# Peptides against a protein of PDB entry 3HUF, part 18

Target 1, 320 residues: chain A of PDB entry 3HUF
Amino acid sequence: MWIIEAEGDILKGKSRILFPGTYIVGRNVSDDSSHIQVISKSISKRHARFTILTPSEKDYFTGGPCEFEVKDLDTKFGTKVNEKVVGQNGDSYKEKDLKIQLGKCPFTINAYWRSMCIQFDNPEMLSQWASNLNLLGIPTGLRDSDATTHFVMNRQAGSSITVGTMYAFLKKTVIIDDSYLQYLSTVKESVIEDASLMPDALECFKNIIKNNDQFPSSPEDCINSLEGFSCAMLNTSSESHHLLELLGLRISTFMSLGDIDKELISKTDFVVLNNAVYDSEKISFPEGIFCLTIEQLWKIIIERNSRELISKEIERLKYA

## One batch from the design tools (peptide; made by RFdiffusion4, then SolubleMPNN)

Design b2_p23_4_s1
Fold by OpenDDE base, seed 3:
Structure b2_p23_4_s1 (fold): chain B 320 residues (1-320), chain A 23 residues (1-23)
Amino acid sequence: as target 1 above (320 residues)
Amino acid sequence: EEKKKEEEEKLKEELKKLEEENK
């Protein structure tokens, strides 16, 4: 989201969130959803127009800001952004930090981008929430991105957490739920004058972790917990691969179960399979190797004695 | 620096007026 603050109390000492939309900035306007009052005798009654665009698909992957357009409203002394005079037709900015000087005012409005990108685990929830979140200047998507800051967990009562949720947790992404999204949808007007009133996602995250026994207390409890072990997996899922890497596993990839030869078995402690392959191919599993799903592995990982549990299971099948 | 001080004083006066108008 874009946040503005200003030097010299010209914004009354308040920080403001700018959602996608158009704002008239000046001395003689009242603060509302489309106006920003700036208190200085050096600023025109109506001085500039700020226009913030909705996030692009690219912004979801890069964590880049919503495009920020500035237009001077034909003022005597103009408007500058980052010491450069704004052009007559207005200019657009993609920098994360903007110093906006209105006329001869010696105090600047400082606009900065706070990155917030929400990944969804399922397309149905994305379809439900994307429009509202984009209108808050929040990029949304389904695919993993290094720019993702938040991950929406679907509350399916009685279901195991997904691989996406497991990976988001280990990647230290803030896991949120529908309750937080609902709260975000209501705060738009309340945070206009005070950006500090933005709801804290960390409290939602803490509550999710506390109330769900499928999570360890912290990502650090699981990160590198299987250091020194080796696994093999099908070359199918990038998220699954990254999840296993975060566990500290050495990973070998194969294309089919038939590629699991004696050499691979000798170097591999266990094989990780997706649910479909695990269920369909149970009869054709290689002898002398422990095969499990990611969900079965996760159930071991969340236990305090995960290394002992996995070691016992590996040894049980080596000597069977 | 002098212009910054002069503008800061003018701003303090305007803030004081707005606080008086909103009381």
Scores: peptide ipSAE 0.020, ipTM 0.488, DockQ to the pose 0.042
Fold by OpenDDE base, seed 1:
Structure b2_p23_4_s1 (fold): chain B 320 residues (1-320), chain A 23 residues (1-23)
Amino acid sequence: as target 1 above (320 residues)
Amino acid sequence: EEKKKEEEEKLKEELKKLEEENK
């Protein structure tokens, strides 16, 4: 999200969130959803127009800012951004830090990008919330992104957490739910005047983790917890692969269960399968192979003695 | 520095006026 602050008291000592939209900036405008009052005799009555675009798909993957357009409103002394005079037709900026000088005012408006990028585990929830979140200047998507700061957990009552949720937790993404998204939608008006009123997602995350026994106390309890073990998995999802890598596993990939030969078995401690393959093909599993789902693996990993638990299961199947 | 001080004083006066008008 874009936040503006100013040197001195030209913004009345307030920080303001700029959502996607158009703002007239000047001395003789009243603060509202489309106007920014700046208090200085050196600033024109109507001095500049700021236009913030909605996030692009590229912004979701890069964590880059919404495009920030600045236009001078034919003022006597012009507008500068990062010491450069704004062109007659306006200029667009993708820098995360903008120093905006209005006319001869010795105090600058400082615009900075606060990175917030929300990944969804559920396409239906993305479809429901993406428009509203984009209107807040928040990039949204389903695909894994290194820019992801928040992850919306798919709440199905009585089900295990998804692989996406497991991976989001291990990569230290802030897990949020629909309650946080609802809260974000309601505070839009209140945060216009004071950016400090933006809700802290970390509190929502702490409450989710505290109230759900499917999470360990920290990602650090699980990261590299299975170092030294080897697994094989179907070449299905990149998220599943990355999850197993974060556990410290050596991973072999196969295309079908028929590709599980004696050589693969000799190098592999266990086989990780998705639920659909596990349920459909459990009768055809080769003898002496420990096969489990990612969800079954997760239940072991969240235990303090995960290494001992896995070792016992591997031994049970070697002696069976 | 002198221009900053002069603008800072003008800003303080304008802020006081706005605080009085919004009361």
Scores: peptide ipSAE 0.020, ipTM 0.493, DockQ to the pose 0.041
Fold by OpenDDE base, seed 5:
Structure b2_p23_4_s1 (fold): chain B 320 residues (1-320), chain A 23 residues (1-23)
Amino acid sequence: as target 1 above (320 residues)
Amino acid sequence: EEKKKEEEEKLKEELKKLEEENK
C-alpha cells in the first residue's frame, strides 16, 4: 500500500495510507477519503490531485506499487515529484519512493510503497475477496509468487491443510484467514489519520498456528529436516517440487509410474505421488519402493523424530 | 535555511491554532 508522511508536521505529525482512489491535496480541505489537508501557508488551498490506481496482475508477481498519478491544479508555483516538475496533464509514477514538493513549501510529502501481496489457496475465496482487497491497494492471486507476503488458508473443518498452505508456512509467509480479511475491510476510515492502525497479521498467524495441530512449531523445524534423503515425484506441481526442496530432499522427476525403473529405485528412498495417482494406482506401485502422498509426508515431517519415522517406513517397505 | 525556519515557525503557530480549535 502507499503510505505518506511529511516533514515539518505539514501532515500534523501523522502518517496516512493512500488506498486506490482520488485525493485533492491542499491547505483548505478537510481530511477524508478523498482529501488530504496539508498545513502550510506556502501551498494553495487546492494544490494537487493524487490518483492511486488499483493493483495490476503484474504487481502481484513483482510486489510493485500501484500506479501513482500526480496532477498540479494550476497553481502559481507548481508541483514537483523527485525534483522534477509535474507536467500540465499530470504524470504517473511507478517508483517505490516519491518525494512530493507542493509549490514553495520547504517541507516535502514522502510517499513510500509498503508491499503487501495476498495469495489465496482457492479460486472461490479469491473471487469473493479480490475486488475489496484491490480497492485497498492489495494485489491478489492464486499462483505462487515470490512477492507474496500473506497467504489465505481455507477454513475447511476436518480437512488436512493443502500443499499451498504447507509451502506458504515453510516460506515464512504470514498465513491469515477470513477473519483478518474482514478486519482489513473495516479499517479504511480509521487509517486516514494514522497508518499505524493497520491490523497486524502476525497475531492472526500466531493464533492459526497455535490452534492447529497440523502445523509444526516453526518452519525451521521442517526446513532441511530430510537432508540426505532422495525422492522421486510426478512433474505436475511446482509448489510440490519447491516444498520438497525446502525439506532438503534430492528430487528426481518422472511423468508416469511406468518411468520408475530399477535404476531410479536404486537411487530413490521414496516416491511422492499426488492423491489422485496414489488412490487410482495403489495396486500398480513398483516393488521395493515406498510410495506416499505429500499429505502423508507432511504428517511425518511435523513430528520431532521425522527422520527416524521416515527411515522406518523406508526399511519396512524394502523388505515387504 | 532562513526560509525553512520561518516556515517552520509559521507552521507551529498554525498547528497550535488547530489544536486550540479542536479542544
Scores: peptide ipSAE 0.019, ipTM 0.484, DockQ to the pose 0.042
Fold by OpenDDE base, seed 2:
Structure b2_p23_4_s1 (fold): chain B 320 residues (1-320), chain A 23 residues (1-23)
Amino acid sequence: as target 1 above (320 residues)
Amino acid sequence: EEKKKEEEEKLKEELKKLEEENK
């Protein structure tokens, strides 16, 4: 989201969130969803127009800012952005930091980009929320992204957390729920005067973790917890691969259980399967190897003695 | 520097007026 603040109390000492939309900026306008009052005798009654675009698909992957357009409203002394005069037709900016000078005012408006990118675990929730969140200047998507700051957990996702939720937790993404999105949708008008009135996502996250026994106390309890073990991964997602990497596992990827010969068994401590393959192939598992689902693995890794539990299960099958 | 001080004083006077008008 774009946040503005200013020197010399020309914004009344307040920080303001600018959502996608158009704003008239000047001395003789009233603060509302489309106007920004700036208090200075050196500023015109109506001085500039700011236009913030909705996020692009690229912004979800990069964490880049919504495009910021500035137009001077034919003022005597013009408008500058980053010490450059704004052109007659207006100029567009993609920098994360903008120093905006209105006329001869010695105090500048400072605009800065606060990155917020929300990943969804399922397409149905994305379809429901994406439009509203984009109108808040928040990029949204389904795919994993290094720019992702928040992850929406689906509360209706059965008796166990999804692989997406597990991975989001381990990569230290702030996990949120539908209640946070509902609250976020209501604050748009209240944050005009005070940007600090944005709902605390970290409090939502803490409440999710505290009230769900399927989460460890911290990601650090699980990261590299299985260092030194080797696994074979069959018919799993890219998120499953990245999850197993964060556990510190050495990973081999295969297409079918038939690819697991005696040589592979000798080099592999256990096999990770998706639920469908695990349920269909239970009778045909290779002898002398431990096979489990990622959800079964998760139940082990959240235990304080995860390494001992895995070792005991591997030993049981080698001597059987 | 003098123009910045003069603008700061004028701004303080305008802020005080706005605080009085909003009371």
Scores: peptide ipSAE 0.020, ipTM 0.490, DockQ to the pose 0.042

Design b2_p23_4_s3
Fold by OpenDDE base, seed 5:
Structure b2_p23_4_s3 (fold): chain B 320 residues (1-320), chain A 23 residues (1-23)
Amino acid sequence: as target 1 above (320 residues)
Amino acid sequence: DEKKKKEEEELKKEEEELEKENK
């Protein structure tokens, strides 16, 4: 999201979140959802227009800022952004840091981009929330992204956590739920005067982890916990591959169970399968190799003695 | 010091002009 601050008291010593929308900036406007009051004698009553666009799909993958347009409202002394005079038709900016000078005011408005990208685990929740979150200047998506800061876990009572949730946890992404999204939808008016009133997602995350036995105590308990083991997996999911890499596994990929030959078996400790293949092909598993799902592997790795547990299962099936 | 004081006085005059012009 865009945050503005200013030197001196020209913004009353407060920071403000700018959501997507249009703002009239000047000395003789009242702070609201479409106006920013600036307290200086050196600025016009109505000095500039700020227009912040909604995030693009590209912004979700890059963590880039919403486009920031500045237009001077035909003032005597003009407007500058990053020491450059704003053109007569307005200029658009994609820089993460903007120094905005209104006329000859000795104090500048400093706009900076705070990255917040929300990944959803399922398309239904994305469809429900994307529009509202985009109106907050928050890019949203379904696919994994290096720019992802938050991950929305689906609350399905009695279901195991998804591979996406497991991976988000190990990546140290802040896992949130629908309650946090609801809270985000209510803060739009309160953050006009004070950007610090933005809800803390870390408290939501702590509560999710504390109340769900499917999570380990920390990501660090699982990261590299299986170092020295080797697995083979179906080349079907990038998230699954990255999850297994974060466990410290050496990974081989295959396209079908028929590709699992004696050479591959000799080099691998176990095979990781998706649920569909595991359930359909149980009778056709290669002899002398341990096959499991990611969800079954997750149940092992969240235990304190994960290495001993997996070693016992490997030994059990190697001699079965 | 004198240059800074002159710039502050010029700024103050410009502020008073903006206040008078009601712009």
Scores: peptide ipSAE 0.090, ipTM 0.698, DockQ to the pose 0.067
Fold by OpenDDE base, seed 2:
Structure b2_p23_4_s3 (fold): chain B 320 residues (1-320), chain A 23 residues (1-23)
Amino acid sequence: as target 1 above (320 residues)
Amino acid sequence: DEKKKKEEEELKKEEEELEKENK
């Protein structure tokens, strides 16, 4: 989201969130959803127009800002952005930091980008929320992204957390729920005067973790907890691979259980399967190897003695 | 002191011109 602040009380000492939309900026406008009052004698009654575009698909992957357009409203002293005069037709900016000078005002409006990118675990929730969140200047998507700051957990996702939720937790993404999205949708008008009135996602996250025994106390309890073990991964998602990497596992990827010969068994401590393959192939597992699902592995890794539990299970099958 | 007074008078003239053009 774009946030503006200024020195010299020209913004009344307040920080303001700018959502996608158009704003008339000047001395003689009233603060609302489309106007920004700036208190300076050196500023025109109607001085500039700011236009913030909705996020692009690229912004979800990069965490880049919504495009910021500035147009001077034919003022005597013009408008500058980052010490450059705004062109007669207006200019567009993709920098994360903008220093906006209105006329000869000695104080500048400082605009800065706060990155917020929301990943969804399922397409149905994305379809429901994406439009509203984009109108807040928040990029949204389903795919994993290094720019992801928040992850929406689906509360209706059965008796166990999804692989997406497990991975989001381990990569230290702030996990949120539908209640946070509902609250976020209501604050648009209240944050015009005070950007600090944004709902606390960290409080939502703490409440999710505290009230769900399927989460460890911290990601650090699980990260590299299985360092030194080797696994074979069959028919799993890219998120499953990244999850196993964060556990410190050495990973081999295979297409079928038939690819697991005696040589592979000798080099692999256990096999990770998706639920469908695990349930269908239970009778045909290779002898002398431990096979489990990612959800079964998760139940082990959240235990304080995870390494001992895995070692005992590997030993049990080697001597059987 | 004279330089500061001139700068304040120029600023005041610019403010008065801005008020005239924005009428």
Scores: peptide ipSAE 0.085, ipTM 0.684, DockQ to the pose 0.067
Fold by OpenDDE base, seed 4:
Structure b2_p23_4_s3 (fold): chain B 320 residues (1-320), chain A 23 residues (1-23)
Amino acid sequence: as target 1 above (320 residues)
Amino acid sequence: DEKKKKEEEELKKEEEELEKENK
């Protein structure tokens, strides 16, 4: 989200969130959803127009800001952004930090980008929420991204958490739910005057983790917990691979179960499969190797004695 | 794609309304 602040009380000492939309900035406007009052005698009554675009798809992957357009409203002394005079037709900015000087005002408006990027685990929830969140200047998507700050957990009653949720947890992404999204949707009016009124996603996250026994107490309990073990997996899911890496596993990839030869078995402690392959190919599993799903592995990983549990299961199947 | 276009069109309408008030 874009946040503006200013020196010299020209913004009344308040920080303001700027959502996608158009804002008239000047001395003789009233603060509302489309106007920013700036208290200085050195600026025009109506001085500049700020236009913030909705997030691009690129912004979801890069964590880049929504495009920020500045137009001078034919003022006597113009507008500058980062010490450069704004052109007659306006200029667009993708920098994370903007110093906006209105005319001869000795104080600048400082605009800064606070990254918030929400990954969804469920396409239906993404379809439901994406528009509203984009109108808040929040990029949204389904695919894993290094820019993701928040992850919307798919709450199916009675189901195990998804691989996406497991990975989001281990990479220390803030896991949120629909209740937090609903709260975000109501914030538009209250945060106009004070950007600090943004809801704390960490409180939502703490409540999710506390109330769900499928989560360990912290990501640190699981990170590198299987260091020294080796696994093989199908090269089908990047998230599954990254999850296993975060567990400290040495990973070998294969394209089909038929590629699991005696050499691979000799170097591998267990094989990790997705649910579909596990259920369809149970009868054709290679002899002498422990095969399990990510969800079965997760159930072991969340236990305090995960290393002992894995070791026992490997031994059991080597001698079976 | 269509939702993004609608949001861009809505933003453009708000911009055009604000430009009319400045005249």
Scores: peptide ipSAE 0.021, ipTM 0.387, DockQ to the pose 0.023
Fold by OpenDDE base, seed 3:
Structure b2_p23_4_s3 (fold): chain B 320 residues (1-320), chain A 23 residues (1-23)
Amino acid sequence: as target 1 above (320 residues)
Amino acid sequence: DEKKKKEEEELKKEEEELEKENK
């Protein structure tokens, strides 16, 4: 989201969130969803127009800002952004930090981008929430991105957490739910004058973790917990691979169960399979190797004695 | 004192010019 603050109390000492939309900035405007009052004698009654675009698909992957357009409203002393005079037709900015000087005002408006990118685990929830979140200047998507800051967990009562949720947790992404999204949808007007009134996602996250026994107390309890073990997996999802890497596993990839030869078995402690392959191919599992799903592995990982549990299971099948 | 007074007078002139153009 874009946040503005200013020197010399010209914004009344408050930080303001700018959502996608158009704002008239000046001395003789009243603060609302489309106006920003600036208290300075050196500023025109109506001085500039700020236009913030909705996030692009690229912004979801890069964590880049919503495009910020500045237009001077034919003022005597003009408008500058980062010491450069704004052009007559207005200029657009993709920098994360903007110093906006209105006329000869000795104090600048400082605009800065706070990155917030929300990944969804399922397309149905994305379809439901994406429009509202984009209108808040929040990029949304389904695919993993290094720019993701938040992950929406679907509350399916009685279902195991997904691989996406497991990975988001280990990656230290803030896991949120529909309750937080609902709250975000209502705050737009309340945070106009004070950006500190933005709801804290960390409280939602703490409540999710506390109330769900499928999570360890922290990502650090699981990160590198299987250091020194080796696994093999089908060359399938990147998320599954990255999840296993975060557990500290050495990973070998194979294309089919038929590629699991004696050499691979000798170097591999266990095989990780997706649910479909695990259920369909149970009869054709290689002898002398422990095969499990990611969900079964996760159930072991969340236990305090995970290393002992997995070691016992590996040894049980080596000597069977 | 004279420097502050000149800066205040210049600020006041700029203020009056801004008020004239936005009439």
Scores: peptide ipSAE 0.085, ipTM 0.687, DockQ to the pose 0.063

